# Ledger of designs, part 30: peptides against a protein of PDB entry 8BZL

Target 1, 228 residues: chain A of PDB entry 8BZL
Amino acid sequence: SYDRAITVFSPDGHLFQVEYAQEAVKKGSTAVGVRGRDIVVLGVEKKSVAKLQDERTVRKICALDDNVCMAFAGLTADARIVINRARVECQSHRLTVEDPVTVEYITRYIASLKQRYTQSNGRRPFGISALIVGFDFDGTPRLYQTDPSGTYHAWKANAIGRGAKSVREFLEKNYTDEAIETDDLTIKLVIKALLEVVQSGGKNIELAVMRRDQSLKILNPEEIEKYV
Target 2, 242 residues: chain B of PDB entry 8BZL
Amino acid sequence: SRRYDSRTTIFSPEGRLYQVEYAMEAIGHAGTCLGILANDGVLLAAERRNIHKLLDEVFFSEKIYKLNEDMACSVAGITSDANVLTNELRLIAQRYLLQYQEPIPCEQLVTALCDIKQAYTQFGGKRPFGVSLLYIGWDKHYGFQLYQSDPSGNYGGWKATCIGNNSAAAVSMLKQDYKEGEMTLKSALALAIKVLNKTMDVSKLSAEKVEIATLTRENGKTVIRVLKQKEVEQLIKKHEEE

## One batch from the design tools (peptide; aimed at target 1 K27, target 2 E21)

Design b1_p13_3 (made by RFdiffusion4)
Pose (drawn by RFdiffusion4):
Structure b1_p13_3 (pose): chain A 225 residues (1-47, 50-199, 201-228), chain B 238 residues (1-200, 205-242), chain P 13 residues (1-13); non-standard residues A62 YCM
Amino acid sequence: SYDRAITVFSPDGHLFQVEYAQEAVKKGSTAVGVRGRDIVVLGVEKKAKLQDERTVRKICALDDNVCMAFAGLTADARIVINRARVECQSHRLTVEDPVTVEYITRYIASLKQRYTQSNGRRPFGISALIVGFDFDGTPRLYQTDPSGTYHAWKANAIGRGAKSVREFLEKNYTDEAIETDDLTIKLVIKALLEVVQGGKNIELAVMRRDQSLKILNPEEIEKYV
Amino acid sequence: SRRYDSRTTIFSPEGRLYQVEYAMEAIGHAGTCLGILANDGVLLAAERRNIHKLLDEVFFSEKIYKLNEDMACSVAGITSDANVLTNELRLIAQRYLLQYQEPIPCEQLVTALCDIKQAYTQFGGKRPFGVSLLYIGWDKHYGFQLYQSDPSGNYGGWKATCIGNNSAAAVSMLKQDYKEGEMTLKSALALAIKVLNKTMLSAEKVEIATLTRENGKTVIRVLKQKEVEQLIKKHEEE
Amino acid sequence: AAAEAARVEAMFA
């Protein structure tokens, strides 16, 4: 089989294929995640008439208690999502507990890291925001990128214009903003309206403590706008 | 040998996949192919690129392939690659029926093939398939459906779409004329002739298939030349 | 140019 080293070091210690994978993420639609007190919210920018909205979603459930949003190559994302879904079931089988948000994040990050050091393969061209709750009810938000690095965040953005949205969230992520569920959803819509020039072209989802993923209707989003 | 390896599965500096983009270029030079969803069925309309006089026409169709009892598809791009992929689609549909004893839902069949196409872009060092497919079908979950896939493995559901030559012009005509939720098969047939009229008119130059439900059973039929010649006459009056 | 941009955007759609 094909064994060519695709990800290699360059002078100065750069891994060019990873950096190029990060450029693919920037070409992706904006995704925003905010961790609230008892709620986590994901929002994504949408690119069209005659298209079935159900089929092209950027927010996916990995397990009953974990879901994710992504930016970048949508085909690479389907592969990573299905790998993570299989791992969530393997964990329930072996430990008899649902996966922690951190566990599945670590798994997705290590999968991505393996694709930066394996022969015959290019890196995954996606970043992911992963949200959910732990056994003790603690809300979580993690980010993964193509290098395999992962971190926890109070709030974050990935994809096109993520720097601008991040700077908005830095100034606006306060206790008042995450005091209630309505204000937590509102902060995500405001963060997206910063780069979407829009309001009717946004998808949004909410996850509450042990209540599973709820995707908001267009009519419910129009009320906030 | 590193010297002769064209490295078909790497990123460009901008995060692009050049072989995928070049494959999409090949599809844009293929015969026009479009699909339209309606309340009582789905249809595929295709430009025949085999319009030579000395051709025999031995099959019931040239560009439209039955995948299983409830599904059909059409292709744009490299014909040989399309043969490999359509054979694989039939195998996936049969593997699902064997396992679950029920027909494969349409989206599950598209996802399964797209995973194969995505693998060719990430590892193996091989050129990708130069094929875009339109899928039409019916399942107990979502009823009548239309899907499109491209060489990277991306797919999406559509009420109407077009692939191949002059597809951008065709998508424009569909946005204007397609009445969302109010389309019948008769009107969708009329719109298909209208769209092919601009982007290309003769019955020998076109191929039309319809998918409908009759007595709880799916019917996939290629329209005879007589029915196509009558549809062309009915439009010229407009 | 526009066709090229459309092909690039299709990978990320």

Design b1_p13_3_s1 (made by RFdiffusion4, then SolubleMPNN; from b1_p13_3, 12 letters changed)
Fold by OpenDDE base, seed 2:
Structure b1_p13_3_s1 (fold): chain B 228 residues (1-228), chain C 242 residues (1-242), chain A 13 residues (1-13)
Amino acid sequence: as target 1 above (228 residues)
Amino acid sequence: as target 2 above (242 residues)
Amino acid sequence: EERRERIEERLYE
């Protein structure tokens, strides 16, 4: 029967397909998000791009709107679906409400989408976690994380993917008010955090920075090396 | 463990989609398809395996399909699945043209199909498509382009790549011989023959076993041309003389 | 195993 439930409760109350989707996330390369005072930073482990691959088509960090960007870990194809739906919602919100989405709003939208896929008998969960960063219209920097279950929380700093545990441990020790006092220090914190799991220094890191009232900026390798 | 092998849209305990992986494995047994991007064009080269004397159409492309005036694709995998996907690509392209009165950008066509593929990995009651595709095209945004997509709905742009049988070896050879920024269509054709000669499971490469299509721009128009057998023979001959 | 790794690399980012 085509209507067989995919995500069901185990006798002990576990949703195994959701848990297994979380395992899929762990197969993804590491992503880190840090909220500074007036900056949000996303860092990702740069996957070794095949020599003949076009780098343009390999993106772990994407813009959802002018004021929101997202990094993900897990199934790439799943991520594309989520990103596209989120982008449509961002535009729809602008048309209907006449304001850009808040970071919390779009996170909640994504989370709701994910949750629906955990409760539909004909769908599997999304195999992705996401770090969503941006600025609200009032200029407040925000960082959210969402998981395959559809849960989401606000964070000062967090990590997802295969090296997330080590990175989080680093952030727990090193995230202080002093460490994020300036934009540059915030960027340095992200780089240092990623270097816990990334080999060969800054060449294997991609960084995206969003400042208040500024567009998303992806740093080039030379810019990253300045912080190393 | 076997329980996860039979269901099409479930994660394994390790977070794997086995049916997608198995579909990709199946493609490894299909005939070789190669794509190479050049400065002045892009090409597809594909192995032709089904040569039978009783075939009614002697001059057919088994694996290379024209999608619209600006794009073509090559397929590796299940033929019936390929036919469905190829038709869908044509429909998507045509609907876009009708709606916007301009050709669909290459990447948008690729992504549209990839979203369909992805859906077949996430929605119950359906199996993944057992097909990988290479796309060649031209648009005003990025010029000549080469893309690869797989059963997962993932895709990527490439300067050169290969799908199907012995694809890993082919990619390795391409990495060695592909000269970035200096690749002409002529050199790309020669490279294609070289790689196919080494990767195809044939004793001797013949024009009957190879399909080649080129996409170029002439007078502001895209031209998609399937090479004639004689042209392919000449390419093979040139390679044998090197 | 190598083929599996290649597949995984294509599926997950």
Scores: peptide ipSAE 0.387, ipTM 0.824, DockQ to the pose 0.756
OpenDDE base, seeds 1, 3, 4, 5: peptide ipSAE 0.357, 0.347, 0.362, 0.296; ipTM 0.799, 0.812, 0.839, 0.778; seed 5 fails the geometry check

Design b1_p13_3_s2 (made by RFdiffusion4, then SolubleMPNN; from b1_p13_3, 6 letters changed)
Fold by OpenDDE base, seed 4:
Structure b1_p13_3_s2 (fold): chain B 228 residues (1-228), chain C 242 residues (1-242), chain A 13 residues (1-13)
Amino acid sequence: as target 1 above (228 residues)
Amino acid sequence: as target 2 above (242 residues)
Amino acid sequence: SAARQARVESLYA
């Protein structure tokens, strides 16, 4: 059966293990990314943290560098591997090139890593998609998405995970220049988009905001409720 | 679907890694291990199943392993896999100490092993480790800590948790009785006995069937102590009197 | 079992 081969094309040209890895992504909670004018925002559905679990150890949004942040959907352990490699590459780039990575550069690195795991007979694909946001050194805000295949594209807004379809449909209708005119409006757009799929309102949302020349800020629940 | 479960490196059509799920199922048949975080310490309690009269007195805990001066772990699952992983934890901790001249942070040790576990789920010719671990430790960053890891290479921090046989029932009991912010090591020990008494498939809880280790701080040093059988007996008696 | 399902769901974020 072609579906059991890691690197074999089906007769119709499908890479089933890559497609099945995309199904693993759909089992993840929803993440959304939006590029504003001078802001990038990541929002995630908080998976129900088990009572007695330390929330500190449950992170769906992580910094890759001072200027780059990532949200993911899919296999948590796979995500950690990708994150760690990306962080090492960001530091290596600073040492060798004497500048921070561009958001595109680190996205391409992650994408290339993922692609290699689709073409090696000794490796399964990564079961994750990622939204990668940040600022280039010239102050340009960027949003990229990667999937298990190792494809990547730049976006104005996008979503990944179980509710991604509904969130994307919302963003397609509501992402306008007016809707991102201010930082606050951009944040509000992300929250509204997540509320399409997140139950129980703002309490189940985590938001990360990066403004030009500022560090990543995780909003507290009270700050989120201000935008609801 | 039995068609996709024979190889570790294969996703099912639904995006599932059945070999990882089956490894987790196998752990459900192992002896119960629980961990409880207190304000003044952290503990592991483990079911001791292999009580054979002809076993040489294993003065050492069968299921609780000291990793370094600041960390210990308990294991549920395949014993041979557990031995490999506990040795690897010790090696990682020692290499860090040699390199940085300070103890490895607790979470960093956990993540290092979890990266190994994850690799065994992604690379061909390997199977998942049939082991879950509970880690207790202290470091200068977060103080007392309790972690759980599974065959997937996933981990999390916990106030209290359980792995192995009847772990779901144990976790439910812990959720009911654990008082956040008010948990002393003494109350944690009592809670451990209470939960084990209800979750172990034994007619009567006895000290010979339970291993308990505590991790505390004394004079700026970490102290890892395995409770003596007599101390465990006293805890059981106290529970029976309540 | 519900417990098994919860564990499987914990693999994904």
Scores: peptide ipSAE 0.376, ipTM 0.812, DockQ to the pose 0.722
OpenDDE base, seeds 1, 2, 3, 5: peptide ipSAE 0.353, 0.240, 0.104, 0.166; ipTM 0.791, 0.694, 0.757, 0.576

Design b1_p13_3_s3 (made by RFdiffusion4, then SolubleMPNN; from b1_p13_3, 12 letters changed)
Fold by OpenDDE base, seed 4:
Order: sequence, then structure tokens, then C-alpha cells
Structure b1_p13_3_s3 (fold): chain B 228 residues (1-228), chain C 242 residues (1-242), chain A 13 residues (1-13)
Amino acid sequence: as target 1 above (228 residues)
Amino acid sequence: as target 2 above (242 residues)
Amino acid sequence: DERRRRIEESLYE
């Protein structure tokens, strides 16, 4: 009975719906985030797009603001809700505070939103994790991760989704100051990390790059192949 | 409090939303709906299953709904749920028009409804809608458009797609015969008939069992037209002769 | 089973 109650602790202190939401995340395709020196990179496993599907409507990487991007793993519809809320908050912040959000601020906002959905009766948790990357106003690159529980942490590199364990193991071994010394090396690191779980090379990878004082750039397949 | 929890769509131990999946499964047994995007228009074709001789109201279109001057949709699934959602679509579209003095962009209307659908999968005391929709429309941003949405609140844009009974087979056929960049509305209509003829669980395709609507642009205005039975008969006849 | 799998996969990204 405890597994069906959204907000009830088990005798051993577990919130089952939160744990199960984390399992939902594992059903999502892999996403990777890496913080370089002056670059942040998001890489995602491309889901096989149906031949007749419009590619513009399938996005695993999205901009929250000019200085912040997000990749997610888990329930697509849940992600849309979170993204929309985050975008509204980013705009609101610009209007009220007259500055863009920090990456930490918007991450905390998203985390708080998720947390509320773990504590409210009649609401299930969000079935998504997110990698949030961007630049603060001072030009500092940031990478954060959020999970269904509403927890968040800052990372140098991390992964979410079905292949996250393997990718994290790779990153733990290969993330060094030397490996991120240049923008190109940072991008290569992300690609190599994704190739641990993605079959058929660069064709099934989407990469987004944000450099200091630059907008989000999604690399085309040809650009990705140059790094592979 | 416990009573609401039991009625909430919740995660399984493996992270699945079974009520959403079951709703989608139920839609798989509904009448077939097709959508095809062409260069010069977009169409919906839907199976008409409920031909009751005693129905007084000849519904010109049982499964195809006009949403506004620039958009229409077809539905597969629970009729009552469909009525609620189509009404909501109309309201959203009208509110937007009133507020901004311009028609709502197609994708924005779709997403607005999808947010509602998603909410019914997350909030307690609610069940998922047992309906998938195909949307056709035109706007100044993207031109002719075709969208599909499901009970989860997911949606996608399509060149051609199918929902309802035998949708997988229909999609496979569409993939084989759809010619990207060269699809005219005329060819799309022919393709729709071809696919329906093969996928509908009927002995013989007849105009009485098929509803077709086209959305075109004429003199800078969107025209949504439900094909007359005679027109559908002609399309079927043409297909039989090929 | 294949249909169920497709439904499941369609929900997650």
C-alpha cells in the first residue's frame, strides 16, 4: 500500500513514488553534460526519429534563456511542463531583477518545483532528471543536475538516462584538466563519453555547445563527425 | 486523502505510468484516423464506424472537428473525452484571438491542450484522457501543419501519420508511399484512400465509412472543407481502377 | 507485446 501513496513514507523511510520516478528517468535516452574552462557542452543520444516525423518538434535539448540550456531524461510531457515553468521564471527574473538568472538560481527554482510535487497529496513526482548548463553573468560556466526528488548539485561532468552509469564511469576516468584544456577537447570528451552507450557513432548524437558570451549552438552531423 | 491517491496516475516500481499506457492501448482499438501533409494543403481521413440508421442527426463529420478558421482535428478514442477536449481547444483558440487579435499559432494551440492532458496524468483525482488527436492547420509561421497528440500530453509534428486501429500498419504504408517534397493534395487524397482501404477492418471501402476533410489556402484565406460523399466515392473508384 | 513496447518507448526521451 505504501508504494501507491504519493506522499507517504515507508517504514524504512522511503518515498516510493520518488524512487519510481527515478526509474522513469532511466527509461530515457542518455544525456551528458560537461563543463569546460570556457565552454559547456550537452550531448544527447538521439532517439530514432520516425521517417515522417518533423524533427523540429523533437528536442531533448532546449534553451531556458539566452544563457541557460537544459537537457532532460524521462517523461517527455513532464519535461515540457518543467521547461515552460523555467522559461517563465527566467523572463520574470529579467523583468523584476533586471538581470538574467544565474544557472544556480534557475536550477534551484526547478528543484523546488520538483520537490513540491513530491510533497503534495494528489500530485505525482515529475518523471525527469535534467542537466542544466550555462554561464553566469560573470562568465563562469556552470553545470547542474536535478532529479525527481528535487535535489540538485553542481557538477564538472555528469550523465542522466539509461546509459548514465556507463557514461559516468567513463567521465570519472577521463575527466581531467588536460581533457578540457580546449573547447575542442571538451567536445571530444562528450562525444567519447556518449559513444560508450550510443551505437553507430555521430549520427545518433546531438551536441549543443555554449561558449562564453555566445548563444547556444547545436552542431550539425557534419560538425560532429569532425570530432569523432 | 487515501481516496485521492488511489485515483491518481502513479508510477509503477519500474517507472511506468500504466494508466497512460492503457489509455493509449484503448485508442488502438478506436476507428482509424489519418493525416497527410501536402505542399498545397493538409488532410484528415477518418473511419466512420457508427452508422446507425436511426440516427436523426446526419453528423456531417462525426470524427472531424473544426477548431477555428485555420485549424481542424480528428479524434480517436473515447467520444465523451473527445468532446471535452475539442471544446477546450475552441475556447483556447477564441481566448487567444480575443487577447491578441490574431489567430493562435497551430503549435501553440496543440501545446496548450497537451499541457492539460499532461496535468490529467499528474494530478490526483484525475484519469488520463482516452483520446489521441490529429491536428491540421495553417499559420503564417510554419504554413500547413500536421500534429499528433496522445493521452500523455506528448505531441509531434508529422508529414503523415495515423492513430487508432491498425495505425502501425498504416504508418508503415505511409512511409513507403509518401514522397517528400512532391506530395500534392491530390496525391495525398489518393494515398489516404489507399491506406484506408488496406487498414480498415471492412470488406469493402465505401464513402459512407470514410470522412475526409481538407485544409487549403485560397486567396489568402484558409478553407476547411469536408468532402462530400460523391467526392469520396470518386476517390475510391479511382483507386479501384488503378 | 510489441505494441506495448512501442507505447512505453513513446513516453520517454
Scores: peptide ipSAE 0.470, ipTM 0.813, DockQ to the pose 0.772
OpenDDE base, seeds 1, 2, 3, 5: peptide ipSAE 0.448, 0.250, 0.467, 0.345; ipTM 0.814, 0.583, 0.817, 0.720; seeds 1, 2 fail the geometry check

Design b1_p13_3_s4 (made by RFdiffusion4, then SolubleMPNN; from b1_p13_3, 12 letters changed)
Fold by OpenDDE base, seed 2:
Structure b1_p13_3_s4 (fold): chain B 228 residues (1-228), chain C 242 residues (1-242), chain A 13 residues (1-13)
Amino acid sequence: as target 1 above (228 residues)
Amino acid sequence: as target 2 above (242 residues)
Amino acid sequence: SEERERIRERLYE
């Protein structure tokens, strides 16, 4: 039983492994989420995919269910574990409750999972933050953010990853009712926010859009350039 | 700083998993393994370092493992870890086949193992596997495929890639010479020899030091073939003549 | 150092 306590309190009450996991998140590429009136948008900084790498296998935005998608920042392998468990829960919920999950429900599930990994002596925290967006059954758009600690909150707009501070500052200044009045304006806001930290324009941005009663749509580079 | 280096996989103050990084660094000292995806097949080429005359059994392949009828892998890193992981891959593939009465899709097999690898980076009392793998396979969903996975449990699909010793240099060479959309298995084999000749720390490339396996489709069936020494010799000879 | 940086880039997204 060499499972020594990995996540323990410091004398001053800090959980260092959780804080350090948050530092791991900051090493991840930037992700941004914005809730519009009838749209949710996720944008991520696209790292230069190696020329020989299959782009299909490099996804920072993924669907958890038909009505929920997630972007993350931090450890990719950790994210995969969280995503898989979330997907299973979404399907399980559909089978047992006969309704899709609410965005809050699945966020809470993910948050609880993360929290458990901060309290177990035999586990390190997940090195990821996530932006979770989608639509509830009633058609309400939602955006949630969760961090390695398992804390989660609802947001109008937020960012995670290495450029999160700059992006958030931009959003704080520019997120207005007028700025999200239309779907196109909402998309434009996300792109502008990402351009604060992404070099070389729209080619380095991946953008996902979910509208009410529509599936997740990943925009192609040409579509993104129309908003730039 | 040493305190985070000697214990279970935990985050450093900077958010780094040093044990995972060290495992990946250790793989850099292993023999070179290459994977190249072609239009009509996929191949693995691996350096064979231990040719001992006193070996009782002629191991056909030291570094290339058949996983099922549709997939094979090559390994760079700790041999014992590799054996455990390759066995697990076979078990996963077999269980899937029994459960669903169809072969496991290539990416699903890769991800299943990657989840195991990831677990060994997150759970206490365990060290990361000191192994990177290249996977070649065929399935009805995506056809011929090449994947790479590392000790972190991360993976990616590739057209061509390299793990082990001098992998960075090999990848650079592959980037220069790989022609997207025009790669035949024959050209891929030639490219593999070219890259190995430059990346292996040997004065002369010999067939004894190289293992090559190809995965092709014949009559609607996947065929995994390890090239005979004579075939490898011919490839080397052809390269020397250019 | 370059190899270490590449390792880091592969770990984090």
Scores: peptide ipSAE 0.357, ipTM 0.822, DockQ to the pose 0.744
OpenDDE base, seeds 1, 3, 4, 5: peptide ipSAE 0.342, 0.302, 0.348, 0.282; ipTM 0.806, 0.780, 0.822, 0.800

Design b1_p13_4 (made by RFdiffusion4)
Pose (drawn by RFdiffusion4):
Structure b1_p13_4 (pose): chain A 225 residues (1-47, 50-199, 201-228), chain B 238 residues (1-200, 205-242), chain P 13 residues (1-13); non-standard residues A62 YCM
Amino acid sequence: SYDRAITVFSPDGHLFQVEYAQEAVKKGSTAVGVRGRDIVVLGVEKKAKLQDERTVRKICALDDNVCMAFAGLTADARIVINRARVECQSHRLTVEDPVTVEYITRYIASLKQRYTQSNGRRPFGISALIVGFDFDGTPRLYQTDPSGTYHAWKANAIGRGAKSVREFLEKNYTDEAIETDDLTIKLVIKALLEVVQGGKNIELAVMRRDQSLKILNPEEIEKYV
Amino acid sequence: SRRYDSRTTIFSPEGRLYQVEYAMEAIGHAGTCLGILANDGVLLAAERRNIHKLLDEVFFSEKIYKLNEDMACSVAGITSDANVLTNELRLIAQRYLLQYQEPIPCEQLVTALCDIKQAYTQFGGKRPFGVSLLYIGWDKHYGFQLYQSDPSGNYGGWKATCIGNNSAAAVSMLKQDYKEGEMTLKSALALAIKVLNKTMLSAEKVEIATLTRENGKTVIRVLKQKEVEQLIKKHEEE
Amino acid sequence: TEEAEERAEAMFS
């Protein structure tokens, strides 16, 4: 089989294929995640008439207690999502507990890292925001990128214009903003309205303590706008 | 040998996949192919690129392929690559029927093939398939459906879409004329002739298939030349 | 040029 080293070091210690994978992420639609007190919220920018909205969603459930949003190559994302879904079931089988948000994040990150050091393969061209709750009810938000690095965040953004949205969230992520569920959802819509020039072209989802993923209707989103 | 390897599965500096983009270029030079969803069925309209006088026409169709009892598809791009992929679609549909003893839902069949196409872009060092497909079908979950896939493995559901030559012009005509939720098969047939009239008129130059439900059973039929010639006459009056 | 851009964007759609 094909064994060419695709990801290699360059002078100065750069891994060019990873950096190029990060450029693919910037070409992706904006995704925003905010961790609230007892709620986590994901929002994504949408690119059209005659298209079935159900089929092209950027927010997916990995397990009953874990879901994710992504930016970048949509085909690479389907592969990573299905790999994570299989791992969530393998964990329930072996440990008899649902996966922690951290566990599945570590798994997705290590999968991505393997694709930066394996022969015959290019890196995954996606970043992911992963949200959910732990056994003790603690809300979580993690980010993964193509290098395999992962971190926890109070709030974050990935994809096109992520730097601007991040700077908005830095100034606006306060206790008042995450005091209630309505204000937590509102902060995500405001963060997206910063780069979407829009309001009717946004998808949004909410996850509450042990209540599973709920995707908001267009009519419910129009009320906030 | 590293010297002769064209490296078909790498990123460009901008995060682009050049072989995928070049494959999409090949599809844009293929015969026009469009699909329209309606309340009582789904249809595929295709430009025949085999319009030579000395051709025999031995099959019931040239560009429209039955995948299983409830599904059919059409292709744009490299014909040989399309043969490999359509054979694989039939195999996936039969593997699902064997396992679950029920027909494969349409989206599950599209996802399964797209995973194969995505793998060719990430590893193996091979050129990708130069094929875009339109899928039409019916399942107990979502009823009548239309899907499109491209060489990277991306797919999407559509009420109407077009692939191949002059597809951008065709998508424009569909946005203007398609009445969302009010389309019947007869009106969708009229719109298909209207769209192919601009982007290309003769019955020998076009191929039309319809998918409908009759007595709880799916019917996939290629329209005879007589029915197509009558549809062309009915439009010229407009 | 525009067509090339559209093809490039399709991967991210």

Design b1_p13_4_s1 (made by RFdiffusion4, then SolubleMPNN; from b1_p13_4, 9 letters changed)
Fold by OpenDDE base, seed 4:
Structure b1_p13_4_s1 (fold): chain B 228 residues (1-228), chain C 242 residues (1-242), chain A 13 residues (1-13)
Amino acid sequence: as target 1 above (228 residues)
Amino acid sequence: as target 2 above (242 residues)
Amino acid sequence: SERRERIAERLYE
């Protein structure tokens, strides 16, 4: 059966395990990324955190380096592996090249890692997509997406996870130069986009903002409510 | 679909890893393990099922393992898998200590094992470990800590949680009775007994069927102590009087 | 089963 073979093409040219890994991504909670003029914003749907769970250990948005952040959708354990390798690469790059990675560089690294796991019979694909945002050294904001296949592209705005289709449709209609003219408007755009799939507003949304030459900032619920 | 349940390295058409899910299901039938975080300590309470009269050695801790001076864990699931994983935890902790001349932070130890677990879900020729773990520990970064990990390699921190048989009911009870910010180790012990009494599939809770370990700080040192049977009996008695 | 679905949900974030 072609669908059980990790690295075998179907007669019509499909890699079923890669496609099925993409289905795994759709089981993840929604994540949204938007590139503004001088800001990048990540928004994620908060899973209902169990009352007794430590919030510190529930992170869908993480820093890869000082200038790069990532949100993911799909298998949580797979994501941790990718994140750790990416972090190591970011540090290695700083040591070897004496500059931080560009957002494209680290995206390509992650994409290459994922691709390798689609071509080995001894490994299944990673069951995650990622939104990677940050600033290049020249101050240019960047947004990239990777999927289980190892494909990556640059985006103005994108979404991954279970609500991604609805969010993308919203962004396609509402992402304009005017809508991202200011940092606040960009943040509002992300919130509005997430509200297409998230019920009960600010309590179920986590937002991360990175501005030029600033570290990642996770907005608190009160700050989010100001934009609703 | 059960069509894709034969191999852990194969996604189903809907993106599921059935062998991982089945491993987690199997753990649901294992003996109950509880963890409760308090302000002044953290505890593990585990059901002891293997009480056989013909056992040559009475293990003081069948399900609770000391990992190092600052951490212990409890296991639910396949015993042989548990032995392998607990040994690996000890080795990781020891290697870290030797390399850095300080104890490994609690979360780093947990994540190191979780990476191993994850690998067994991704690489061919491997099956998931049929084990969930509760970890208790202390480090200088976060103080007292409680973690849970499962066969997928996922983990989380908790104030209180339960794995194994009737874990859902136990968690519900913990949610009702856990007093955030005001939990003492004494109250945590009482809560553990209360929950076990209701969730263990036994006619009567007895000290011989329960293992309890506490982790505290005394004079700047971590103390991991397995409660004596008499102490557990006293806790049970106190609960019965209430 | 509802239980199986809960297990599955724990795997994904």
Scores: peptide ipSAE 0.393, ipTM 0.835, DockQ to the pose 0.775
OpenDDE base, seeds 1, 2, 3, 5: peptide ipSAE 0.391, 0.430, 0.368, 0.337; ipTM 0.810, 0.832, 0.786, 0.775; seeds 1, 2 fail the geometry check

